Peptides against a protein of PDB entry 8BZL. Designs and how they scored, part 182

Target 1, 228 residues: chain A of PDB entry 8BZL
Amino acid sequence: SYDRAITVFSPDGHLFQVEYAQEAVKKGSTAVGVRGRDIVVLGVEKKSVAKLQDERTVRKICALDDNVCMAFAGLTADARIVINRARVECQSHRLTVEDPVTVEYITRYIASLKQRYTQSNGRRPFGISALIVGFDFDGTPRLYQTDPSGTYHAWKANAIGRGAKSVREFLEKNYTDEAIETDDLTIKLVIKALLEVVQSGGKNIELAVMRRDQSLKILNPEEIEKYV
Target 2, 242 residues: chain B of PDB entry 8BZL
Amino acid sequence: SRRYDSRTTIFSPEGRLYQVEYAMEAIGHAGTCLGILANDGVLLAAERRNIHKLLDEVFFSEKIYKLNEDMACSVAGITSDANVLTNELRLIAQRYLLQYQEPIPCEQLVTALCDIKQAYTQFGGKRPFGVSLLYIGWDKHYGFQLYQSDPSGNYGGWKATCIGNNSAAAVSMLKQDYKEGEMTLKSALALAIKVLNKTMDVSKLSAEKVEIATLTRENGKTVIRVLKQKEVEQLIKKHEEE

## One batch from the design tools (peptide; made by RFdiffusion4, then SolubleMPNN)

Design b1_p19_6_s1 (from b1_p19_6, 8 letters changed)
Fold by OpenDDE base, seed 3:
Structure b1_p19_6_s1 (fold): chain B 228 residues (1-228), chain C 242 residues (1-242), chain A 19 residues (1-19)
Amino acid sequence: as target 1 above (228 residues)
Amino acid sequence: as target 2 above (242 residues)
Amino acid sequence: SSEEDREKALEARIESLYL
């Protein structure tokens, strides 16, 4: 009976709609984030775009602000709502506080939004997890993850979506200070991590790189092939 | 009352939104709608199922709606839901025009409606709209555009696509015959007729059962034209001769 | 069959809900 209700506690203390929203995330393609020394990298498994579909309308990585970008896994339409809210907040913060958001701040905002949708009557949770990366004003690289529950944590590296378990296991073994010593090594680490779950090699990978004091750069396929 | 909260679209244990999936299933039974992007224009072709002799002929198009001077859409699904959404599209476009003194970009209009659709999948007391839409438009940013949206509030841009009945077969045919970079509006019209002739469950395609609209640019203005029955007859005849 | 094609189309659309 509780499985058919709005987000309420079961007798055993579970929020089934939140848990089920986490299952929706697992239906998304894999995304990985890695924090390097002076770089943050997002990598995603490219979903097979239909032959006649415009690729520009299929985006798994997006900018939230000049200093923050996000990858998501799960319900595409839900992600759009979260992205739009986050972008508005980033701009609002610049206007009201006269500084860009910290990566933690915008993550907390997104997390709070998600949490409210787990507690509000007549709302289902968002069916998305997000990897949020960027630089704080002090030049510190940051990586956060947020889940449908509205929980968030800072990470050195993490993954979300269908292949997340395998990617995390790879990162747990291979994320070392030596493996992120350079920007190129950090990018290679992300690619290698994605290759654990991505079929057909580098053609099915999208990479976004943000370096200190630089804008988000989406790597082209030729640039990705140099790291494979 | 607590009973309205039970009408929320909820996740299944597997992370599925069954009400959205069921809405998509319902759309699969609707009349076929095609969209094809060409170099010199974009078109919608829709199956007209309700040929009731008592329908007032004043209804120029049952399934194709002009949204503004630069955009039109076709609908597959529940007619009442379609009417609500097409009205909302017009209102959004008008509000934007009034606020910014320029036409709303095509993708922004699509996105605005898709946000409404998404909300009806997330907020309590609401059901998903049982409607998929094809949008055709022109703007200064991307030129001619074709979009598809579904009950989830997801959307995508397309070179050619199909919604409604036999949409899978139609999409397969479009994938085979669509020539990227070489598609003229004339060839797109011929392709639309070809696909409809194979995907409509009719022994013979007739002009009375097909609505076609084209969107072109003439003298720096967008022109949205619903083809006359005679023009559709000529397209069908030409196809039968090939 | 036409039904199988319809089911495959629906499945593809359902899969498209997730990214």
Scores: peptide ipSAE 0.374, ipTM 0.776, DockQ to the pose 0.808
Fold by OpenDDE base, seed 1:
Structure b1_p19_6_s1 (fold): chain B 228 residues (1-228), chain C 242 residues (1-242), chain A 19 residues (1-19)
Amino acid sequence: as target 1 above (228 residues)
Amino acid sequence: as target 2 above (242 residues)
Amino acid sequence: SSEEDREKALEARIESLYL
């Protein structure tokens, strides 16, 4: 029944619900991803957690597997659904293929999931974009972005959420081989990029770092301040 | 644009889910529910609106539901929606217990229901549940826990929080008086009465209008207890003397 | 004041939908 179609083409070829889902993403706080030489870094603007809220339950950065992590912007509940499906797929892949997923593989899985929700009658698009970072088994660092449409691309650096435009403009100017020559420089680049939109410096930034053959590390505020 | 107000599970041009927002507004008219986490327990306190003389007061809890041996919840919003969700919580918890031969972790139960709530915001022909929940529980992973969930399927852990009528004022009071790391269940009960006394639009707080449940650990077992009316009266009296 | 508080609470909850 056409009456159940949520995402349909307009006469001019637009998928308005997908475009409006992109507006939902812009209501999310800023997230930044940068691929270094031997490091991937996710930085996010900390949304002020209510004083009495448990910070462990407010995560903008999450692990999908040991070699892959994700930051998102947009509807938190939608993100949880995507994250859970991605985690299940990562584990399933390990069991069936006997190797961890590549960052591209899991990105494509997430993108396909999102795309199906744009084409399935009686479903709205996911109101989230994601930055997916990690290492392939060969030790190659990867960064991908997905949007509500199910489109995905590989990036050297990118940003999502409310401040994404300003952060991308900064990254376009400042992402050089010299700027990512070391792990520390790569981290500094992410911090500087976030500081374009984040007030009050390092206190409002969360950073996640993944190095080759290492687990995801969330930096504490004191560690972040060393780079500011 | 009124066109987006009537259709369920669609984004507005601004990326808003108006039906979720309207469900949250409806919850704002519901009776107040408080949750407070202490070091030695966790509590729910809820406004009881339906006082009928023919109700069996000994066993009747209007807003507080035992989910399993380790968890309880309180509801704010549409009663029929609340009944469906609380039943689903019990079923999820029981299915987990049967499958894994251990109680479901608190956050997993909350998440499972939140995934259902989220689905009702994403699938066409469905409306959001007009219900927010507070969950209290204990598990071996995190100990005593307090969660809140909303119609969107979002949830969070809390030290103390409030849903329903005058929830903003209640949360402000909780922020002022909640002492992190120093909160005993006794002090939490006193705080709950203090907040309810100011949040409920009643001239005098009465035990008939307040339901309180505590969750504690005794001899390695979880104990969920709904306070008797006399116990609530004593708490109110103590507050009036301070 | 009660209505203002309710509106503020609602706004805060709506904002909490997005991360």
Scores: peptide ipSAE 0.388, ipTM 0.795, DockQ to the pose 0.842
Fold by OpenDDE base, seed 4:
Structure b1_p19_6_s1 (fold): chain B 228 residues (1-228), chain C 242 residues (1-242), chain A 19 residues (1-19)
Amino acid sequence: as target 1 above (228 residues)
Amino acid sequence: as target 2 above (242 residues)
Amino acid sequence: SSEEDREKALEARIESLYL
C-alpha cells in the first residue's frame, strides 16, 4: 500500500506519509505568526496543562537564537529534535561565520532537515510545522513557515495547527498596513486572530514578541489583557 | 484504524503513531509507579510485582534505579527495555560528569534519554521502547525535581504523577490531595501509601509489594535512600489507623 | 471501572503527544 511507504509516491504523485504528518500537525494547538513593521509576534493557543504538571516544561514557543524564535504545532518530541538541531546550527553559524543566522538561513536549514526525513526509507517525516520569526542582522523582521515536507515560505502572517484555517481566513481579511502600523496594533491583530479559535480570551493565549534589537519577550497574562 | 500498526515508523491517515500508542497501552499493564515532589524532598513509590520466594532476604529495588548521586528513576513497562534505558541514563550521566566535572542537570539527563526514545519512533527498523519512566532528582538550577517520560520521547515536569496500572485513578487522587507549597516529604510518603493502597490490584497493601525511595538534601549533598521494609510497614500501618 | 480509567489515562497520554 502506498500509504504505508515513507518515500514512495502514489500513482497520483502524493507522498502519503508527508500528508499524514500534516494531519499530525493539525492535532497541535493553534499557532499564529505576524510580521509587523518593526516587530514579529507569535501567538499560541495555550494547551491546558494538567493541574500537577510543571508549566515550564510545556513550551510551544522557543528561542532558537537571540534573533530567532519558533512556534510549532504537532508532535512535541519531534519538535524538540528539530529545535535542538536548529539551536546547534545557530551556534555553529555564529562560530564559523561570526554573524547570527538570518531567519531565512535557519528556516532553510530546518526545511532541509525535514525534507531529508521524507526521502529516506529509514526515517519517517517530522510530525511538525513551525512558524519561525525573527530579525535579520540588518533589522528586517521575518516570518517563515515550514511543514513536514520540508517546504518553507516567507509570510506576512500565517497560522499552523488546529484552527489554522479560521485564523488564516481572519488574517487574510484583516492584515493591512494600518493593522500593523504600530507594535501594539500588530499584537492586537495576533490576539484577535487567535480569538477566532481560542476560548476564554487572554487566559488561553501565550504571546511572544520580538522587537528590533530586543530579545524575545513572553507577555504575561496581564500584559495580554491590555490588548483584549 | 489499527491497519497501520504493523510498521513502527508510519503515520496513520489521522497523523497517529500507533506503535507509540500501543507501547503506551502496554505500559498501562505494568506495575504502578508514583512520584511526588515535596518542599524538602522527592519520592518514588513503585509496585513490586515479582515477589519470588527465592529472592534473597536483601530486598533489592526491582523498579527503582539510582542513576547517579543526584538522580533516580522508576520504570513501568518492558523490563528488558527498562534495563537498556536505565543503563543508558547512567552512561549519559557519567559521560557528562567526565566532560564537565559537574553532575548533569536533571532535565538534561531526561532530555538526552527522551531524544533516544524519540529516535526509536522515527527511524526505520526500530520499535518504540515499551517503557515510561519517572525521574527524581536534585540540581542547583531547579532544586528537587520530578519528571515523567513516555515511549514517544515526550517528557514533562510534575509535582506529582503516576505511570503504569491504574495511573488515571492515582493521578486523580493526587490532584485531590496534593497541596502545592505545603507538601512535606512526610506528607508525600503518606499520600503515596494512600494512593497505592487504592490503586494497586491487591486486596491489602503490604510492605513487600511496595518499593519507596526518597531523595533529600543533607549538608549540601543529595541522599537517595530506599526505604526499608519496616519503614514501609510503619507507613502502611499509619495509613490504616487514619 | 479500572479498565475505563486505564483507557482514559491512555487517551490523555496520547493527547499529550501533540502540542
Scores: peptide ipSAE 0.389, ipTM 0.791, DockQ to the pose 0.856

Design b1_p19_6_s1 (from b1_p19_6, 8 letters changed)
Fold by OpenDDE base, seed 5:
Structure b1_p19_6_s1 (fold): chain B 228 residues (1-228), chain C 242 residues (1-242), chain A 19 residues (1-19)
Amino acid sequence: as target 1 above (228 residues)
Amino acid sequence: as target 2 above (242 residues)
Amino acid sequence: SSEEDREKALEARIESLYL
């Protein structure tokens, strides 16, 4: 019963707990990342917050550092652990190397953390995928994706969570140099991509924008409606 | 599905953590705990199930725990797990106070415990804690606060919420009757009694079966007070007259 | 039924585990 053990290989060479952690990611709401020319944009499907719940405590997008932010899909509690570890690493890097992390560096750190949880006895994989966006110190915009296995890749655009397939299909068709020519067009591309899977339009979308040499900005609903 | 029930918390083929789900189910059988945030305070109300006349500590709250001068919690679930977690909360709060010479912010205390809870869902040889908590507190950052945490290590802030037995019905009633921005502590107490009267599996609500704690600010200090039985009786009586 | 309401509440809580 290889599916019942902490991450072990099946006879067919599968890591079932990693595959099942990918299914946990699909239970998360959709997140989209797009790299523009001088902008990175994260868009997420807003989960319906209970009427009496404080929206402040429900966050799908978070800053890892001043130059890096992350959206995730999957287990919220698992995400918190990864986010906290990544934040500590970002601060440690600033102290030891005297420069902010590159987006690739922090992605690799997160990926390595995830990978260790797929190989260490007595640990289950993290039930999260992440889109990590930001700017390197040279001003290059970056987008990376990580999964429960600890694999990571650089992307021009990607999506994670429940609607990721449909959103990726949209992005494959619509991601062009013309579609990202301006910051506004890039934001519009993210919104259009999310609208493939999000019901009720712009009210159920959260957008985070990071421009070159600027801090992370979360757009308010009125700002989002201007792009719809 | 049942194949994933017997071992350390692992994913099902559908990406579910059944041990966490089963812990949540077990909590559904625990006594009701309710929290309500008001403009001038926050309260916990809890069902007292163990009324043994021979218990010497009848005067102590069974389900409401003071964590520090600015926070209290109520617990639904396994008593032994609750004791471990409440002690850990106190230790975390004290360590923070010693390290930073200021009280731990409410959300930071909640998250610190939630990280422990999460770890018990991810590391081998451990089971999830069979405990949900409601936290009430005050800090300089957010003022009066109410949080809920579950066995997964997830948490959220709330205006009003309920855990334990009949929590769904209680939450539904709270959604109907809670008026944002207009809730006084007095009105919150009345609402708590109203909800408990309808959600507790008792024919008649009695003060001996209900524990209530309030957290207020007086002269720039947090005051955590467990209501006396007579005060609870008066609240029940007032509700019966309406 | 009260049991159905309890089950729905549990389902809602389980769904809350994922974001």
Scores: peptide ipSAE 0.306, ipTM 0.722, DockQ to the pose 0.806

Design b1_p19_6_s2 (from b1_p19_6, 9 letters changed)
Fold by OpenDDE base, seed 4:
Structure b1_p19_6_s2 (fold): chain B 228 residues (1-228), chain C 242 residues (1-242), chain A 19 residues (1-19)
Amino acid sequence: as target 1 above (228 residues)
Amino acid sequence: as target 2 above (242 residues)
Amino acid sequence: SMEKDRAEALKAAIESLYE
């Protein structure tokens, strides 16, 4: 059966393992990214953490470098591997090139890594999509999305995971220059977008904000409630 | 039940490489890409299928990639494979430039990538790349050039060709309308619009759904230019008036 | 309806695999 073969094309030209990996992404909780004028914002649906689980161990938003952050949807274990490799590459780039990576560079690295796992026998595709945000050295805010196939594109706004369709539809209607005119408005846009799929308001949302020349800031629940 | 070897692209009893054929089938689902060679330039025309409102501005083009100062390519097939191959093309071109202090000849760049493609059809544990490419370029040896490569690692030079969706119909039209030796870039652009209008699975051709790049020589330098939407609109309008 | 939405999303995702 072609659907069990890791790196075999179907007669109609499909890579089923990649398609199935995309289905794995849809099982993940929703993540959204929005590029503002001088800000990038990531928002994620908080998975109902088991009462006994340490919330600190489940991070859907992580820093790859000082100027780059990533949110993911899909297999958590797969994400850990990708994140670690990306971090090593960011550090290596700083050592060899003496400059931080561009957001595009690290996205391309991650995309290439994912692509390799779709083309080599003995390896299944990564079951994750990622939103990668940050600032280039010139201060330009960037948002990229990558999927299990290793494709990547630049976005103004995008979403991944279970509720991604609804969130994208919301963003397509509401993403305007006016809606991102200020940092606060951009944050509000992300919250409103997530509220399309997240139940029980701000308590189930995690937000990360990166401004120009600033480190990643994770908003606390009280800060989020101010925008709701 | 022909057990397709899941590990290696192998010959069938009939001598066929089915995984390569299936990779080519994958390309058939891609947007249409056209290449036309003229006396005074070369062009690529590509279908834009995914127009997303939230998509950020692409520096050059969604489907047309600048490889170096003298070459560009268009891709049809699996996007991730295309990204890997276009990156490899840039690396090969850069390494050559550094080594020889001159730009890589067009055919040599195409051949270098084709060797990689071929290797992925022969070595164990690899699948073919699900990508075909059109290459446009200029070099001092052969002037303006158009090449096509496929998942097998095969390539050829062309006066005009098409890959992706409805490529066979497009090639047929190109064969009918292409005038060898008399093709100007202007006439090539008109021909590209004519062919795309018939081969794209759209009710009406619009400028937003088409990317066109031209490669010309100006003052002894290669110029690669992506046409503005207004320019494409004018070409479409002219075709509709004809 | 959810299955239909998933199917549509899958279709869109598959289409995005091809350039």
Scores: peptide ipSAE 0.097, ipTM 0.723, DockQ to the pose 0.020
Fold by OpenDDE base, seed 5:
Structure b1_p19_6_s2 (fold): chain B 228 residues (1-228), chain C 242 residues (1-242), chain A 19 residues (1-19)
Amino acid sequence: as target 1 above (228 residues)
Amino acid sequence: as target 2 above (242 residues)
Amino acid sequence: SMEKDRAEALKAAIESLYE
C-alpha cells in the first residue's frame, strides 16, 4: 500500500523523516529574530532575486496578522501552506474570541499542525522552521521558534537556516540588556548578527520591524545602511 | 540513496525531495516555452513538436491553453499531467467567478494550483506533477502579469522567463536583451523569435514549429489571440532580414 | 551543450525550492 506511514521510528528510536526535514531547513537562507524591550525585529538573508523576477513575489518575511509576523527557512511551497493556515486561524480567532491571537497561541497552532504531519499516515513533515514574532494584546513583545517536529519555545533571540549556528553563537555573546536598550540598538544587533553569515554587507539583508501598536514595517535598503 | 527515489515523495538524508527534482529533470526534456511581459501586453511562445500531417488543419494549440477571459498558460512536461492541471485551473477560475461574481485575480489562480501541486509532494500515494507552467494574464490589481510554477508548488512573477528544453540558455538571452520599462509587445514578439531561433534545436525556425499567443487590452477588455501561421512567418522573416 | 544547459537549469530549479 502506498499509504504506508512515511514517518516511522527507526530501531534506534529516531524519526528520520523529521531529522531529514531539519536538514531541509538548513538549506534555507538564514533568518534571525530578536526581541527588544518594545520592539521585535526579524532579519533575513535576502535571496538574490534573479534578474527579471518580480520582487513582490519573493517574500521570506510575511504577516500572519496585524500583530504577528513570521520568517521561515526551508521549503518555500511548504511555508506557503503553513502561512495560509496560520492566517486563517488568526482571522478565525478574531471572529470567535473577539481578540487577536497571542503570539504563543498562533505558534502553538503552527506547531500542532507540524506535529500532525509527523504522525499521520501518508504525510511527510513540513520542511520548514519558523521564527514568529509579534505583540500580545497587553503590549508584550514575543519571539517563538518552531521546527519540523512541531516543537516550539519562546526566545529572547534565535536564528534558523544555513547560518543559524554562527548567528546563534553571536547572539549568545552579544545579547544583553544594554544591547537592546533602544529600538535602534536592537535593530543594529540583528544586522550585526546577520553580517556574521551574509556576504556583501547590508545589500543582502531584509529587515522587518514591529513596534508596539504599529504595523509591520519592512525597512528599505537605505534605512538598513544607516544602521551598518 | 535509491531508496528515496522510488517511494512516496519523502526527504532524503540531505533534506532533498528527489521525486520533485526528477519531475523537474523530466521538464527539461520538454519543448521550450517562453513568456515575455511588455508594457502593452504579455505573450507566450512555445515549441510545437508534434506536427502530425493527419491532424485536422484546425488551428490547434498544443501547448497554449486559454484558462478564462483574462488568463492563458503554456505547459512544459508530461502531457497527461498538463491536461489535468489545465482543467483544474479552468475549474478553479470558474468556481471563483461563480462565488464572487468577478474574475479570479491572476496570482490567486496560480497560487490555488500551486497548493495542489505542493499537496502532491507531501501526501502519500501521490507523485509530483511532471509539469511546469507559464501563466499570462491581466487583472485590475496588477495589470499584465507573467508567472512561472514548477512541480514543487513554488511560483514566481517574471518579466521574462523560459521553461523546458534549453531554458538556461534562453533565460540568459532574455536577461541580455530584455529592456526593462521599454518593452513593447512588438519588441517582445521579436525577442521571442530571436530566442527561439537560438534555443530550438532546429537548423531553421519555421512557423509550423512555433505557437505564439498574445494577451492585450482593447477597449477595457482582455483579448487573447493565438497568432496565425502567416503572422508567425512574418515575424521569422523579419528576424532573418535583421 | 544541451546536457550542460539541462544541468544548469536543474540546479537553478532545485535551488529555488528552498528559501
Scores: peptide ipSAE 0.435, ipTM 0.804, DockQ to the pose 0.840
Fold by OpenDDE base, seed 1:
Structure b1_p19_6_s2 (fold): chain B 228 residues (1-228), chain C 242 residues (1-242), chain A 19 residues (1-19)
Amino acid sequence: as target 1 above (228 residues)
Amino acid sequence: as target 2 above (242 residues)
Amino acid sequence: SMEKDRAEALKAAIESLYE
């Protein structure tokens, strides 16, 4: 018989392959998500794009649907698989239920997918965490985070990837109602949070914002510099 | 670390997939392949290593494969793996055409194969493909395109890139000499020869050791052409005169 | 030199696995 990938419990109750997948996530660049009052913001550390690489094909932030977007950290190829499955589900939901997915729904779908890969014999866990943001059909902004285990929770703000700890510490100190009182302040909060770990200021940050009833907007470098 | 070396689809304690890394290492020993995107076309240039006296003197491409009317690829790595993947690419492209009555977009073909590659890094009992590919193509969405994919199932679009032996040096040279927005196919061909001349471990570059394919648009149709040996000789000669 | 190049290429390739 061939060597099978096995995610099994250790004697002390650990799923090592899941934990190791979480280590893979930490190798990814930092991503941060913040839920504002009427805005959701994703910020990511720009990986140094090779000089001759097409920037179009290097994206850490992607749309899952018109009302949902996701940032990830970890294995790029794994992320593509998850993203594609999520997109299909979003479209399927629109067709079958005749409404867009809620952010929670699609997060749960992704989480379930990940979880299955931790329990299925012959499969390794996905080496990615994701920040999923968007608006429910009722206009409520949402932020969720999921990890390789398939666990997910709703957050006011969170971070994933290499610098996540420092960013989270910053957010814990600075996330207040006053700090997210306006869209601009919310964006500033994300930028400030990322600047805790990102070198060379705003040029190495990518920001995406989604407002109620608006599509995902990726800010250009000039727009970002206005907030720095 | 060694206990994870033999298992194909498990993470190391550090979150590494060693079999993928080892596959990439193997590709580093393969013949050099490079791709260059120009304004008016895209090209692949590959080192030909299989030169034997007993080979039939029929002109063939060892490392460059036509995938469909609008795409071609070059391979670096394990030949048998490459054959499987290139065949799969052709099948995917054909199925798409039959299903949708239009050619598959370039990136979509690349991603379809990359999903297969990725699966071989995640499913037990599978090993990564020991192959990296360069893809050249044209579609109505993005025009001329160049992609690279690796054993992980990761891919990216490029203006110019290189895989296989001495790829780092090649990429460095490409970075230095590639002029964005000003690259003609003619200039790209010259650049390809320049890079190969420096990166191939040969005293003198010869046409018999180089395969070059160009993809252009003529009268609203894609033309994929493998350069004849005489044409390659002329390119080499021109380079030597400069 | 060839070994150095290979090592550099491999390093870059491995780094590219993660985003």
Scores: peptide ipSAE 0.422, ipTM 0.798, DockQ to the pose 0.857

Design b1_p19_6_s2 (from b1_p19_6, 9 letters changed)
Fold by OpenDDE base, seed 3:
Structure b1_p19_6_s2 (fold): chain B 228 residues (1-228), chain C 242 residues (1-242), chain A 19 residues (1-19)
Amino acid sequence: as target 1 above (228 residues)
Amino acid sequence: as target 2 above (242 residues)
Amino acid sequence: SMEKDRAEALKAAIESLYE
């Protein structure tokens, strides 16, 4: 059966392994990204950490470079591979071009990597989608999303993972210029969006904020509660 | 040759990697391995199943492997796969030491192997390793550490955890009895015996069926020690008296 | 039962694959 082969086209033109990889993404916890005026915000549903598990080793949001961070949904091990390669590319770019990557550049790199794994014999697709946010050198905030196919697009706001549909519907209704007029309002928008799918309120939310000319900041639970 | 390329771990229609799940199922049948992190050390306790009278060399340890001076691991799953992975761990650690003139950080060694495991779930002609590992170690960055990795290449840090047979029951017991911030190595050893006594399908726990290794710091050096049978017997006896 | 324990452990392990 075509669905049991490497990533090949079905007679009807489907890449089943890519589609199935997208189903793997839906098994991941929800992540949301929002681009504000001078801020980018990533929010994720915290997976219930086992009581005896070290929380340090459970990260859904990571920095790719000083100006770029990423949230993912799907296979954790696959994500680690993508993250590592992206980090290497960011550093390589700094060395060779003497400038940090643009958010679009690194997104395109990740997308190209994913695409190659859909076309190479003897490889399965990556089972991850990613929200990539950051600032270009000109200070422009950016948000990109990429999926297992290697497709990527720029977004004002988007979501990935199991609750993505509900979160996107919320964002479509509530993302306005007024809603992102300030940094605080932008953060509130992300929290409200996540609360559509996250149970037990703010305790199960992790937020990462990158403001213009500032480093990535992970908000602590107390800081998050101020916005709820 | 091209037909073997089709033997890649692939996604199911539901987005599942069944070969990885099946590898995990296989590990569930393996001997129990426990790891417990204490304030003053970390330990591994493993079920010894191969008590064959005809075994010529009493393997110093069947399931616990020293990786370098600062790390050890225990394995649950396919023995041949375990041998390959433990050898790879040693090689990675050695290469790092040679390159950087310092021991590899614990998590970095774990992740290096996990990247290999992940690759065997993504690249053609490969099957997942049928092995889960517990890692114990010390480094200057995070001190004493306990990690668990599975066939997917996923890993996590733990205060206490269990892999292999009756792991769910063991984890439940660990959750009940583990006292965060108050765990001494002595208490951890006692807890390990307690859990093994309840989770191993034996009428009476014997020292012959248990391997225990401790990792401590003495005079600024890491000491990895496999407990002698007599020491394990004493721990068992103490437990029986309580 | 041991079977139930295995099933529970496996379920937890499988769930841990996705984040």
Scores: peptide ipSAE 0.390, ipTM 0.766, DockQ to the pose 0.876; fails the geometry check

